# Peptides against a protein of PDB entry 3ESW: the designs that were tried, part 12

Target 1, 322 residues: chain A of PDB entry 3ESW
Amino acid sequence: NNIDFDSIAKMLLIKYKDFILSKFKKAAPVENIRFQNLVHTNQFAQGVLGQSQHLCTVYDNPSWHSIVLETLDLDLIYKNVDKEFAKDGHAEGENIYTDYLVKELLRYFKQDFFKWCNKPDCNHCGQNTSENMTPLGSQGPNGEESKFNCGTVEIYKCNRCGNITRFPRYNDPIKLLETRKGRCGEWCNLFTLILKSFGLDVRYVWNREDHVWCEYFSNFLNRWVHVDSCEQSFDQPYIYSINWNKKMSYCIAFGKDGVVDVSKRYILQNELPRDQIKEEDLKFLCQFITKRLRYSLNDDEIYQLACRDEQEQIELIRGKTQ

## One batch from the design tools (peptide; made by RFdiffusion4, then SolubleMPNN)

Design b1_p9_2_s2 (from b1_p9_2, 6 letters changed)
Fold by OpenDDE base, seed 1:
Order: sequence, then C-alpha cells, then structure tokens
Structure b1_p9_2_s2 (fold): chain B 322 residues (1-322), chain A 9 residues (1-9)
Amino acid sequence: as target 1 above (322 residues)
Amino acid sequence: KDLLLKLLE
C-alpha cells in the first residue's frame, strides 16, 4: 500500500484549518450565558466590554481618514521617510518602509504637530503663559464643547489677568486635529487615528494604571510593535516597567480584529496584583469579544488572523520578540 | 495622573 504522504499532509492541513475555524464559529448558548453572567457580575469585565465597543470600531471611519490625510503635511512626512529608507532600507527589503513611516509619524507628531498640555495657556495673555495658570477644578461641558464628545472641562484662572481659561478634554479626534494639544489620552486617541488613516494595522493599548499607547503590526518584523506617541517610542515595550519603574496590573489591546491581553509584553517587573478578574475569565472574555469582531470575515481571513494570534501568544510566553 | 507619567520620562 503506497502511502500517499502528500495526500495525508493535505488532509492534515485541512483538518487543522477546520479545527482552528471551529473556534471562531457562532458562540454556543452556554458561552453566551457565561459571557452575560461575567459582564453583569464583574466590573472589570464590564469595563473591557465597554471599551471594546468604542475602541475596536471608532477608528474605522473613511471620512476621518480623509480629513487626517488632508490635515497632515504629507510632503514633509514622505520626504523624510524616503530619505531614511534610501540609506539602508533597500538592503532589508521593501516591507521595512512602513516601519520608517511609523517612526517618521512619531517624530512629526511630537515635534511638529501636537503639544503636551499640563496646563493651558491663558486665552487672553497668549502663548507661553501656562505658568500663570491656577487650576480651579473641573466641570461639565458647555453647549459648544458638547458637540465634540467632551465629558470633562478643566478650569484655570490666570494669575496675571484674572481671566478664566477652559481646557475641554475632547474625545473627538477630529477636534484634536484643530486644538493640537492634550495629555496621554488625547495623544493616543489622535495618533491611533493617524496610523489607521495610512491603512496600518493598529491597536489601542489601555493600561489600568492610567496610561495608554498603540501597537502597530509590522510586516517587516512580522509582529506587533510597541508605539508610544508621547515618548516618540518605537519597539520599546520595556520603558514603563524598566525606565519608569512603573507598577502595572493589566495592559489590554483593542483592535478592529480583536481584544488581547498584552500584559506580558509590558509588565516585566513590579507587577501589581491581578485581582480584578480570574485569569480564565479574562482569557474567555477577550476570546469571546474577538470572536464577535470576526463574525463577518471569511474563512481565509479568520485562519490568517488565528495564525497571527497564535504566533503572538508564543511570543508573549517566550518573552522573546521573533 | 498624566502629569505624573510625564515626570517619569
């Protein structure tokens, strides 16, 4: 009996694909019940679900992408990318061009485009007057501010002229293209949209200990890459745990194709207690939301994403970037 | 809190 090894290999590949695809089929009734019970009984789970409903889809807006591309100095950006790519990019292959693009976008955003705002400048006294500003507290948005998804407005009084300056914390990234200032929330929000506008695969990373950043999927490196617009940082996931000596418990990545616990990438030391949810329940929650986000994808897309997910999980376990 | 993060840069 000539064993057709090629036929066996093909059959095994088909069975493996079918096995992987079976994990992404419509949720069984028991899984739906488990999910509903989890989000109704666990506050952390409810928070992750709420964030996913916004962060996984909000940046997939073609009209916003057009506005972003019309607002940025694309000539300057591509000139700088081309210049850096011409030095050594051809030796590494064409896929490295997107890494150069992301690095330039980090530079451009921090150096040329956006501003960190500890305190606003006085609206009356003009630029470089933030040193004269005293915080008075926070209040709700007025009628104009409410048009731009504003939940909180910080109020400041100028010590020089006595006038009040409002610093609305806008969540509308299109408004941020106008204001061009904020803290880590505004930085990450707009920068996530910017990266998405270039057609890149991007996730928003939420840290429970009050920081946020991005991940970009590099086709050159064939992995998710840490990106922090505030720090102009590319592929430095260690900066929080090592450089800042920050204590952290959870880092959750939110993208159009899934929700992933990426804590192992960033929490290298000084781990805080992970007591907000059971580890098995968090894993279930992220998988359930990811499955739901992929319901409209075809079998080949689901399979490719599942292979990527598996590679990421291996990376996270080994603590080695491939 | 955002200010505290900036001080850690």
Scores: peptide ipSAE 0.013, ipTM 0.533, DockQ to the pose 0.012
Fold by OpenDDE base, seed 3:
Structure b1_p9_2_s2 (fold): chain B 322 residues (1-322), chain A 9 residues (1-9)
Amino acid sequence: as target 1 above (322 residues)
Amino acid sequence: KDLLLKLLE
């Protein structure tokens, strides 16, 4: 009896697809209870949920994308991308072109557009006066600052003229297009929006040890790629653990289609204790939020994303970038 | 502290 292996293989592929799709059905009552108990009893879980409610959706704003594209020097950006693409002589087509675009956006943002602000310049004395500024502490926003989603304002006194200068920590990325200065939070916030404005798949990565960066899904590399606007870094996930010798415990990625523990990509050495939540509970939490974010997607979209997620998990387990 | 900082502005 010649076993029709082709027929069996086709049947198995159909059953496999159905099995994958079955995981993304509406959550069972028991899963909802587990989720509610976890976020009410574990502070870290509550924090991850709170961040997901903001970071997974805030950048999907077409009006903001238009404002960004109108603000950037697109002629300069595309001129530089075209130049570098032509120079390297790549025949890989449009997929690799997007990697060149992200690299140019990193260059443009750091070199031409945005500034790092350790201390502000004195509002009275003018440019290059930050050396004269003494921190006095932080306070709440005033009436004007509150219009731009400002939670904290750093206060500085000028040692030369004695005047006070305010450095508001704006969370409105559109305001950051005007101010064009900040620290890692402002850099990552605005740069995430910039990448999203070009129609890219982007995640915001939160590190518990007070750093933040992006990931971009490269169609050329067929994986998530580390992107840090502060460092002008592309595909260098090792810079924190190895170059900085930074100790870290958690790195969580937030995107429109999911929340993922990406700690294994970035924590290569000097791992701190992961004592904020049980590993099984963190895995459940990220999967539950991801499932919820995909409730409105069709079966084909769910299946494609699930395949991508599985490849990422394999990458993270192997400890090798594909 | 916040009130004192506002008075310094």
Scores: peptide ipSAE 0.000, ipTM 0.335, DockQ to the pose 0.006
Fold by OpenDDE base, seed 4:
Structure b1_p9_2_s2 (fold): chain B 322 residues (1-322), chain A 9 residues (1-9)
Amino acid sequence: as target 1 above (322 residues)
Amino acid sequence: KDLLLKLLE
């Protein structure tokens, strides 16, 4: 009997797809109980859940995308992208164009658009007066600041004029389009929205050790690429562990299609104890949240994402980010 | 602390 290898291959592919899809079926009652118990008993798990409820979906706002695109100097951006793209001898329509776009957005954002704010300028003395500012502490937002999802306001006193300047830590990225200043939180928040506004697959990466950055899925590189707007950095996941000699324990990526522990991409040395949650519980948590985020997707979408996830996991195990 | 980022830039 001539073994119809094509028929067998098709059958195996179907069975494999069915197997993959079975993992994304509605959670069993036991999994729901495990999840509920985990988030109620583990503070880190609760934090990851809370972040996922915001970060996974907040940037998928068409109205925000329109406002961003109307605010950016698109003519300048695309002029620069086209210039660099043409200089390197690429043809229009290549997937690599998006990498050039992200690199220009990094340049534009850091050099032309947004400002790092260690201390605010004095509202009374004007520009370049931050050197005269003394921190007095932090307080809650006032009624106006509260309109822009402000959790904390840093208070500064001017040593020259004695006036108080407020530095609201806005979480509304649309307000950040106006203020155009902040620290890593504001930078990453707005830059994540900017990348999303161009229709890109983007994740927000939270590091427990007080830093945040993005990942962009490059169709050219066929992988998640490290993107840090603060550093104007593209595909340099090593900068924290190696260049900064930063000690880190957890890096968690939050995207519309899932939550992923990406610690292995960024924690290359000086790993801090991962004592906030059991590794198995963290894996379960991320998978459970990811499964929930995909509940409305069709089988083909789920399968494609599962294939992408598998490739990423292989990458993370192999350390092949470079 | 966000301040550490500037020292590393």
Scores: peptide ipSAE 0.015, ipTM 0.576, DockQ to the pose 0.012
Fold by OpenDDE base, seed 5:
Structure b1_p9_2_s2 (fold): chain B 322 residues (1-322), chain A 9 residues (1-9)
Amino acid sequence: as target 1 above (322 residues)
Amino acid sequence: KDLLLKLLE
């Protein structure tokens, strides 16, 4: 009897799909207990959970997307994207257009739209007066600043005129569309929203050693791509470890569909001790949160995302992103 | 997070 290899292949595929889907079923009681114990006993785990509750969902706001798209110079952006795509993109297929879009958004955001703010300009003396500003410290937000999810306000005194200038550290990305200035936190926050507003798959990457950036899922490259708005950087995950010689311990990516330890993508050398949580517990935590984020998805969506996860894990193990 | 300065500029 000729072995029906096609039938066997189909059966194996079905069994494989069923196996994958089984991993995303409702958590067993034992997993819930483990999760609860972990987040109650481990501060790092609690921090990851807390961040996931905000970062995984906050950017999925259609009203915010509309405001972003109304605020950006879309004509300029698409003109530039079309120009670059016309040079090189046609041979690579339509999926590469999105990579050009992200690259242009990086350019536009850094060069045309947003400003780095080490120190604010003096409110009295006007533009280009930040050199005259002396930090006095930080305080809580006033009543107006509190409306825009402001956790802290940096206070500066002008050495020239003696006036005080406030630099509120706004966490409301819509307010950042107005202020158009900040440090890596404000940059990454608003830029994450901008990318999401174009319908892109985006993750917010938190580094324990006080930096933040994005990842974008490139359909052309078929992988997660490093994106740093501060550095106008696309697909350069090595910049921190190599170029900056930065020491790092943890990089955690937060997206609507999952939480992933992406440390292996970015920590190429000078690794700091990973002593905040057991590796198995961190893996469990990220998987558990990811599972919860996917509870409402259908089987096809779950399967597709699981395939992406597997490919990413293979990539991270092999160090092949570079 | 918020206090890092750009190194590529």
Scores: peptide ipSAE 0.033, ipTM 0.768, DockQ to the pose 0.013; fails the geometry check

Design b1_p9_2_s3 (from b1_p9_2, 6 letters changed)
Fold by OpenDDE base, seed 2:
Structure b1_p9_2_s3 (fold): chain B 322 residues (1-322), chain A 9 residues (1-9)
Amino acid sequence: as target 1 above (322 residues)
Amino acid sequence: KELLEKLLK
């Protein structure tokens, strides 16, 4: 009996696909109960859910993408990308072009477009006056600031002229295209939107220890790539743990297609206690939210994303095989 | 100093 290995392989592949797809079916009543109980009883879980409700969908706005593309110097950006791609990119194939694009966007954003704001300049004294600014605290937004999804306003007094300068912490990324300044929150918010506006697969990474960055899915590298707009950093996940010697407990990535604990990519040393949630409950939470985000996708899309998820989990366990 | 300031959201 000639064993038709090709037919067996095809049958196994079909069964494997069906098995994977079965995991993404509508949640069982028991899973819904577990999810509700977890979110109502665990503050960290509630926080992750709340962030997912915003960060997983807010950047998928075609009107915002158009505004971004109209605001950026696309001629400069593509000129620089084409110049760098012409050196080495042709040998690596077309998929590497997006890596060059992301690297140029990092350069452009940090060098040409956006400004770090530790303290604002004095509205009265003008540019380069931030050294004269004393923090007075924070307050709620006024009626104008409230139009741009402002949660808090930092208040500063100028030591030179005595005037008050407001630094509203805008969460509206379109307002950030105008203000062109902020801290890691504003940087990551707007830069996430910028990357999305180029049609890229992007995640927003939240670190519990007061930092945020992006991940981009490189088709060339076939993996999620660390991207930090503040640092002009591409594929340097070690910068926080090693270069900054930062202590961290959780890094959670939020994207349109899923929520993923990416802590293993970034927490290489000085790990803080992971005491906010049980590991099994965090895993369940991320999987449950991811499943919900994929409910409208077809079987092929679900399967491709599930394969990507499995590859990422293997990567996170094995580390970079250098 | 700058690194610590970058860590403040």
Scores: peptide ipSAE 0.025, ipTM 0.660, DockQ to the pose 0.012; fails the geometry check
Fold by OpenDDE base, seed 3:
Parts: C-alpha cells; structure tokens; sequence
Structure b1_p9_2_s3 (fold): chain B 322 residues (1-322), chain A 9 residues (1-9)
C-alpha cells in the first residue's frame, strides 16, 4: 500500500489553514461577555482598550501622510539613504533598502528636525535660556492650545526677566511638525506618523514605566524591529533593561492589525511584578482586540497575519532575535 | 500615568 504522502500533506495544509482561519471568526457570545466583564472590572484592561481605540487607527490618515512628506527634506533623506546603501554593496535588493531608510529617518529626526525639551527657552529672552527656567507646575490648555489636542500645559518662570513661558504638551502630531520639540511622548507620536507616512508597518510600544517607542516590521529581517527616535536606536531592544538598568513590568505594542504583549522582547532583567492583570486575561484581551481589528480582512490577509504572529510568538519564547 | 491620561481624554 503506497501511502500517497503528497495527498496527505496537501490535506493537512488545507486543514491547518482552516483551523487558523477558524480562530478569527466573529467572537462567540461567551467571548464578548468575558471581554466586557474584564474591561469593566480591571483598570489595566480598560487602559489597554482605550489606548487601542486611538493608537491602532490614528496614524492611518492619508492627509497627515501628505503633510509629513511635504514637511520633511526628502531630497536630503534619500540622498543619505542612497549613499549608505551604495557603501555596503548589498545585492539583497529593495528589502534591505527600507532598513537604511528607517536608520536615516532616525538620524534626520534626532539631528536635523526635532529637539528634546527638558525645559523650554524663555519666550522673552530667546534661544539658549532654558537654564534660567523654573517649573511652577501644570495647568489646563487655553483656547488656542485646545485646538491641537493639548491635555496639559507645563508652566515655567524665567529667573532673569520674571516672565511666564508655557510648554503645551500637544498630542496633535501635525502641530508637532511646527513646534519641533518635546519629550518621549511627542517624539514617539510624531516619529510613528513619519514612519507610517513612508508606507511602513509600524507599531506604537507603550511601557508602563513611563517610556514609549516604535516597532517597524522589516521585510529584510522578516521580524519586528525595535526603533527608538529619542535614542536614535535601531534593533537594540536591550537598551532599557541592560544599558539603562531600567525595571519594567509591561510593554504593549499597538498597530493597525493587532495589539501584542511584547514585554519578553524588552524585559531581559530587573522584571517588576506583573500584578495589574492575570496573564491569561491579558493574553485574552490582546487576542480579542486583534481579532476585532481584523474583522474586515479577507481569509488570505488573516492567514498571512496569523503566520506572522506565530513567528513573533516563537521569537519571543526563544528570547533570541534570529 | 501621564500617557494613559492623555490618550483617554
């Protein structure tokens, strides 16, 4: 009896695809009840849901992409990318070129475009006067600041002239193209939009211990790559745990196609207690939101994304960036 | 805390 191994293999592949697709069908009533109970009873779950409703969709705005591309020095950026790509002589084609683009965008953003603002300069005394600024606290936005999705304004007094300077913490990334200054929140917000404007697959990573960064999906490396605009860092997920010796509990990635607990990529040592939610409930929450974000996709798109998700989970378990 | 408060408003 010649076992037709080819027929068996084809049948197993079909059954496997059908099994994967079955996981992304419309949520059962029991799953909806579990989700509703979780977000109403757990504050951390409510926070993850609230972030997903904004971060998973806000950057998919073609009008904003056009404004970004019109604002950046594209001639300088592509000149530098072409120069670095030509030096390495890579026969590896268009896929590796995108990694060079992201590295140049990190350089351009930090060195040429955006500024870190620990304290603002005095509006009266002019440039390089931040050393003379004393914090007085924070207040709500005024009528002008409120037009640009401002949640809070930091208030500073100049020790030299006595005048008050306002540092509004804008959440509108288009306003950040004008102001060109901020801290990790403003940096990550605008840089996420910049990467999206080049048509890249990008996630926003939230860390519970008050830091934020990006991940980019490299087609060359065939994985999610750590990207931190504040640090001009590419593929260095260890910088927080090892270089900064930072203690961390949760890192959650938010993208158009899903929400993923990426804590295992970044928390390599000095792990804080994960006491905000049960691990099973966090896994369920991220899977449920991801499933909801994919409801409009076809079977082939769902299958390709599910294969990518499985590879990422294998990577996160092995603790090795391949 | 600050980031969550910014995104939920």
Amino acid sequence: as target 1 above (322 residues)
Amino acid sequence: KELLEKLLK
Scores: peptide ipSAE 0.025, ipTM 0.590, DockQ to the pose 0.013
Fold by OpenDDE base, seed 4:
Structure b1_p9_2_s3 (fold): chain B 322 residues (1-322), chain A 9 residues (1-9)
Amino acid sequence: as target 1 above (322 residues)
Amino acid sequence: KELLEKLLK
């Protein structure tokens, strides 16, 4: 009896695909009930859901992509990318080119395009006057600021002229193309959109301990790569735990195709208590949201993403970004 | 916020 190993392998592959696809079928009534109960009873779960409803989809806006590409100095960017790519002896069309692009975008964004704003300059005294600014507190947006999805406005008084300067914390990334300043929130928000505008697979990473960054899916490295626009950092997930000695509890990645707990990538030491949600409930939540985000995808897309997810989970368990 | 200001400098 010649066992047709090829036929068996094909059959097993089909069964495996069917098994994977079965996980992405419509949620059972019991799963819906569990989800609803979780988000209504757990504040952290509600927060993750709320963030997913925005961060997973907001950057997939073709009109925004066009505005970004029209605003950036693409000639400078590609000139620098091509220069560095050629120096390393790479041929055109290699998947590694996108890594060079992301590295140049990090450089360009930090060095040429965007400004860190500890305190705003005085609107009356002009440039380089932030040293004279005293914080008075925060307030809600005015009617003009509200047009740009402003959550809060930081208020500063100039010690020199006595005038008030407003620093609105805009969440509209298109407004950030104009203002070109902010802190980690504004940096990550606009930089996420910039990367998306180049057609890249990007996730927004939220850290509970008041930081945010990106992940980019490198086709060359075949994995999610840490990207921090504030730090001009590429593939340095250790920066927070090791270099900053930062204590952290949760890092959650939000992308168009899923929500993933990436804490294991970034929390290498000084882990804070993960007491906001049960680990099983967080895993369930992320899987449930991910499943919803994939409802419109075909079986092949779902399968490919599931394979990518499995590889990432293996990476996160091994604690080695290979 | 303040910690990030110290680390990003």
Scores: peptide ipSAE 0.027, ipTM 0.759, DockQ to the pose 0.012
Fold by OpenDDE base, seed 1:
Structure b1_p9_2_s3 (fold): chain B 322 residues (1-322), chain A 9 residues (1-9)
Amino acid sequence: as target 1 above (322 residues)
Amino acid sequence: KELLEKLLK
């Protein structure tokens, strides 16, 4: 009996695909009950769900992508990318061009485009007057500020002229293209939209200990790459745990195709207690939300994403960037 | 101080 090894290999591949696809089928009634109970009884789970409802979809707006591309100095950006690519890129292959693009966008955003704002400048005294600003507290937005998804306005008094300056914490990234200032929230919000506007696979990473950054899927490196616009950082996931000696408990990545616990990539030391949710319940929650985000995808897209997810899980377990 | 200010959303 000549064992048709090719037929067996094809059959095994089909069965493997079917097995993977079965994990992304519509949730069973028991899984829906478990999900509903979890989000109603666990505050951390409710928070992750609430963030996913916004962060997973808000950046997939073609109108916003057009406005971003019209606002950026694309000639400068591509000139710099082409210059860096011409040095080494041809030897490494064409896929490395996108890594050079992301590195230039980090440079451009921090050096040429956006400003860090600890305190605003005085609206009356002009530029470089933030040293004269005293915080008075925070209040709700006025009628104009409310048009740009503003939940909080920080209030400052100028010690020189006595005038009040408002610093609205805008969540509308299109308004941030105008204001061009903020803290880690505004930086990460607008930078996530910028990367998305170039057609890149991007995730928003939320850290429970009051920081946020991006991940970009590099086709050259064939993995998710740490990207922090505030730090102009590319592929340096260790900066928080090692360089900052930051204590952390949770890092959750939010993308159009899934929600993933990426804590193992960033929490290398000084781990805080993970006591907000059971590990099995967090894993279930992220998988359940990920299934919902993939319901409109075809079987081939689901399979390719599942293969990418498996490679990421292997990377996170091994603690080695491949 | 700067690190704390970076952490304040």
Scores: peptide ipSAE 0.023, ipTM 0.703, DockQ to the pose 0.012; fails the geometry check

Design b1_p9_2_s4 (from b1_p9_2, 6 letters changed)
Fold by OpenDDE base, seed 4:
Structure b1_p9_2_s4 (fold): chain B 322 residues (1-322), chain A 9 residues (1-9)
Amino acid sequence: as target 1 above (322 residues)
Amino acid sequence: KELLEKLLE
């Protein structure tokens, strides 16, 4: 009896695909109940859900992409990318070009485009006057600031002229194209949109300990790559735990196709207690949200994403991002 | 906090 191994392999592949696809079918009533109970009873879960409702979809705006591309110096960017790509030759293939693009975007954004704002300059005294600014606190946005999804406004008084300067913390990334300043939140927000505007697969990574960054899916490296616009950092997930000696508990990645606990990529030492949610409940939550985000995808798309997710989980378990 | 992170660079 010649076992048709090819037929068996095909059958097993079909069964495996069907099994994977079955995980992405509509949630059973029991899963819906579990989800509802979790988000209503656990504040961390509610926070993750709330962030997912914004961060997973907000950057998929074609109008915003157009505005970004019209605002950036694309000629400079591509000139620099082409120059660096040409130095290394074409031996690595076309997929590596995108890594060069992301690296140049990091350079361009930090060096040429955006400014870190510890304290604002005085609106009256002009440029390079931030040293004279004293924080008075924070308040809600005014009517104008509210047009740009402003959550809070930091208030500063100039020690030289006595005038008040407002530093609105805008969440509208299009407004950030105008203001061109902020802290990690504004940096990551606009930079995430910039990367998305180039058609890249990007996730927004939220760290509970008050930092945020991006991940980019490199087709060359065939994995999610750490990207921090504040640091001009590419593929340096260790920077927080090792270089900064930062203590962290949770890192959650938010993308159009899913929500993923990426803590294992970034928390290499000095782990804080993960006491905000049960690990099983967090896993369930991320999977449930991911499933919802994929409801409109076809079986092939779902399968490809599931394969990518599996590879990422293997990577995260092995600790081998290098 | 965001300021402290930059001082560690």
Scores: peptide ipSAE 0.035, ipTM 0.638, DockQ to the pose 0.012; fails the geometry check
Fold by OpenDDE base, seed 3:
Structure b1_p9_2_s4 (fold): chain B 322 residues (1-322), chain A 9 residues (1-9)
Amino acid sequence: as target 1 above (322 residues)
Amino acid sequence: KELLEKLLE
């Protein structure tokens, strides 16, 4: 009896695809009840849900993409990308061009475009006066600041002239194209929008221990790549745990197609207790939100994303960037 | 404290 191995293989592939697609069907009533109970009883779960409602969709704005591309020096950026890409003689193929683009955007953003603001300059004394500024605390936004999604304003007094300078913490990334200054929050917010404006697959990574960065999906490397605009860092997920010796508990990635616990990529040592939620409940929460974000996608899109997710999970378990 | 209170007014 010649076993038709080709027929068996085809049947197994069909059954496998159907099995994967079955995981992304509409949520059962029991799953909805579990989700509702979790977000109402667990503060960390409520926080992840709240962040997903903003971060997963806010950057998918074509009007904002146009404003970004009109604001950046595209001639300089592409000149530099083309120059670096030409050095490799195209040996690695066309897919590596986007990696060069992201590396140049990191350089351009940090060196030419945006400024770190530990303390603002005095509005009266002018440039290079931040050393004279004393923090007085924080307050709510005024009527003008409130137009640009400002949650808090840091207040500083000049030791030289005695005048007050306001440093509003704007969440509107279009306002940040004008102000061109901030800390890790403003840097990551605007840089996420910049990467999205070039049509890239990007996630916003939130760390519970007061840092934020990006991930970019490299078609060349066929994986998610760490990107930190503050550090001009590309593919260096170890910088926090190893270089900074930072202690961390949670890193959560937020993208248009899903929410993923990426803690295993970044927490290599000095792990803090993961006591905010049960591991099974966090896994359920991320999967449930991801499933909801994909409800409008077709079967082929769902299957491709599910294959990508499976490869990422294998990577995270193995602890090796392939 | 007082200056922050005046700035909140």
Scores: peptide ipSAE 0.000, ipTM 0.386, DockQ to the pose 0.006
Fold by OpenDDE base, seed 1:
Structure b1_p9_2_s4 (fold): chain B 322 residues (1-322), chain A 9 residues (1-9)
Amino acid sequence: as target 1 above (322 residues)
Amino acid sequence: KELLEKLLE
């Protein structure tokens, strides 16, 4: 009996594909009940769900992408990318061009475009007056500030002129294109939109211990790459645990195609207790939200994303960037 | 491991 190995291989591939696709079918009633119970009984789960409802979809706005591309100095950006690509890029293949683009966007954003704001400058005294500013506290937005998705306004008094300066914490990334200043939240928010505006696969990474950054899917490296706009950092996931000696418990990535616990990529030492949710419940939650985000995709798209997810999980377990 | 077990079923 000549075992038709080709026929067996084809059949195994079909069965494997069907098995993978079965995981992304509409949730069973029991899974819906488990999900509802989890988000109603666990505050951390409710927080992850709430973040996913915003962060997974808000950046998929074509109107915003157009405004971003019209605002950035594209001539400067592409000139610099082309210059760096011409040095080494041809030897590595065309896919590396996008890595050079992301590296230039990091440079451009930090050096030319956006400003870190510990304290605002005095509106009356002008530039470089932040040293004279005393915090008075925070309050709700006024009628004008409320137009730009502002939840909190920090209030400062100038020690020199006595005038009050308001620092609205805007969540509207289009307003941030105008103000061009903020802390890690504003930096990551606008930079995520910028990367999305170039048609890139991007995730927003939330760390429970008060930091946020991006991940970009590199076609050249064939993996998710750490990107921190505040640090002008590309592919340095170790900077928090090792360089900063930061203690961390959770890092959750939010993208249009899924929610993923990426803690293993960034928490290399000084791990804090993961006591906010059971590990099995967190895994279930992320998978459940991911399934919902993929409901409109075809079988081939679902399969390709599932294969990418499996490769990421292997990477995270092995602790080796391939 | 779980995948292999399900494929053999």
Scores: peptide ipSAE 0.005, ipTM 0.414, DockQ to the pose 0.101
Fold by OpenDDE base, seed 2:
Structure b1_p9_2_s4 (fold): chain B 322 residues (1-322), chain A 9 residues (1-9)
Amino acid sequence: as target 1 above (322 residues)
Amino acid sequence: KELLEKLLE
């Protein structure tokens, strides 16, 4: 009996696909109960859910993408990308072009477009006066600031002129296209939108220890790539643990298609206690939210994303095989 | 809140 290995392989592939798809079916009542109990009883879980409700969807706004593309110097950006691609990119195939684009966007954003704001300049004294600014604390937004999703306003007094300068912490990324300044939160917020505006697969990474960055899915590298706009960093996930010697407990990535614990990519040493949630509950939470985000996708999309998820999990376990 | 309001005044 000639075993038709091709037919067996096809059958196994079909069964495997069906098995994978079965995991993304509507949540069972028991899973819904577990999810509700977890979110109501665990503050960290509630925080992750709250962030997912915003970060997973807010950047998928076509009107915002248009505004971004109209605001950026696209001629300069593409000129620089084309220049770098012409050197080495043709040998690696067309998929590498997006890596060059992201690298140029990192350069452009940090060097030409956005400014780090440790302290604001004095509104009265003008540019380069931040050294004269004394923090007085934070307050709620005024009526004008509230129009731009402002949660808090940092207040500074100028030691030279005595005037008060307000530094509103805007969460509206369109307002950030105007202000063009901020800290890691504003940088990551606007840069995430910028990357999304180019049609890229992007995640917002939240670190519990007061930092945020992006991940971009490189079709060339066929993986999620670390991207930090503040550092003009591409594919350097080690910078926090190694270069900064930063202590960290959790890194959670938020994207349109899922929520993923990416701590293993970034926490290479000096790991803080992961005591905010049980590991099994965090895994369940991320999977549950991811499943919910994929409810409208077709079977092929679900399958492709599930394959990507499995590959990422393998990568996170094995580390970079150098 | 009150201290910041007093300082802004």
Scores: peptide ipSAE 0.000, ipTM 0.379, DockQ to the pose 0.006

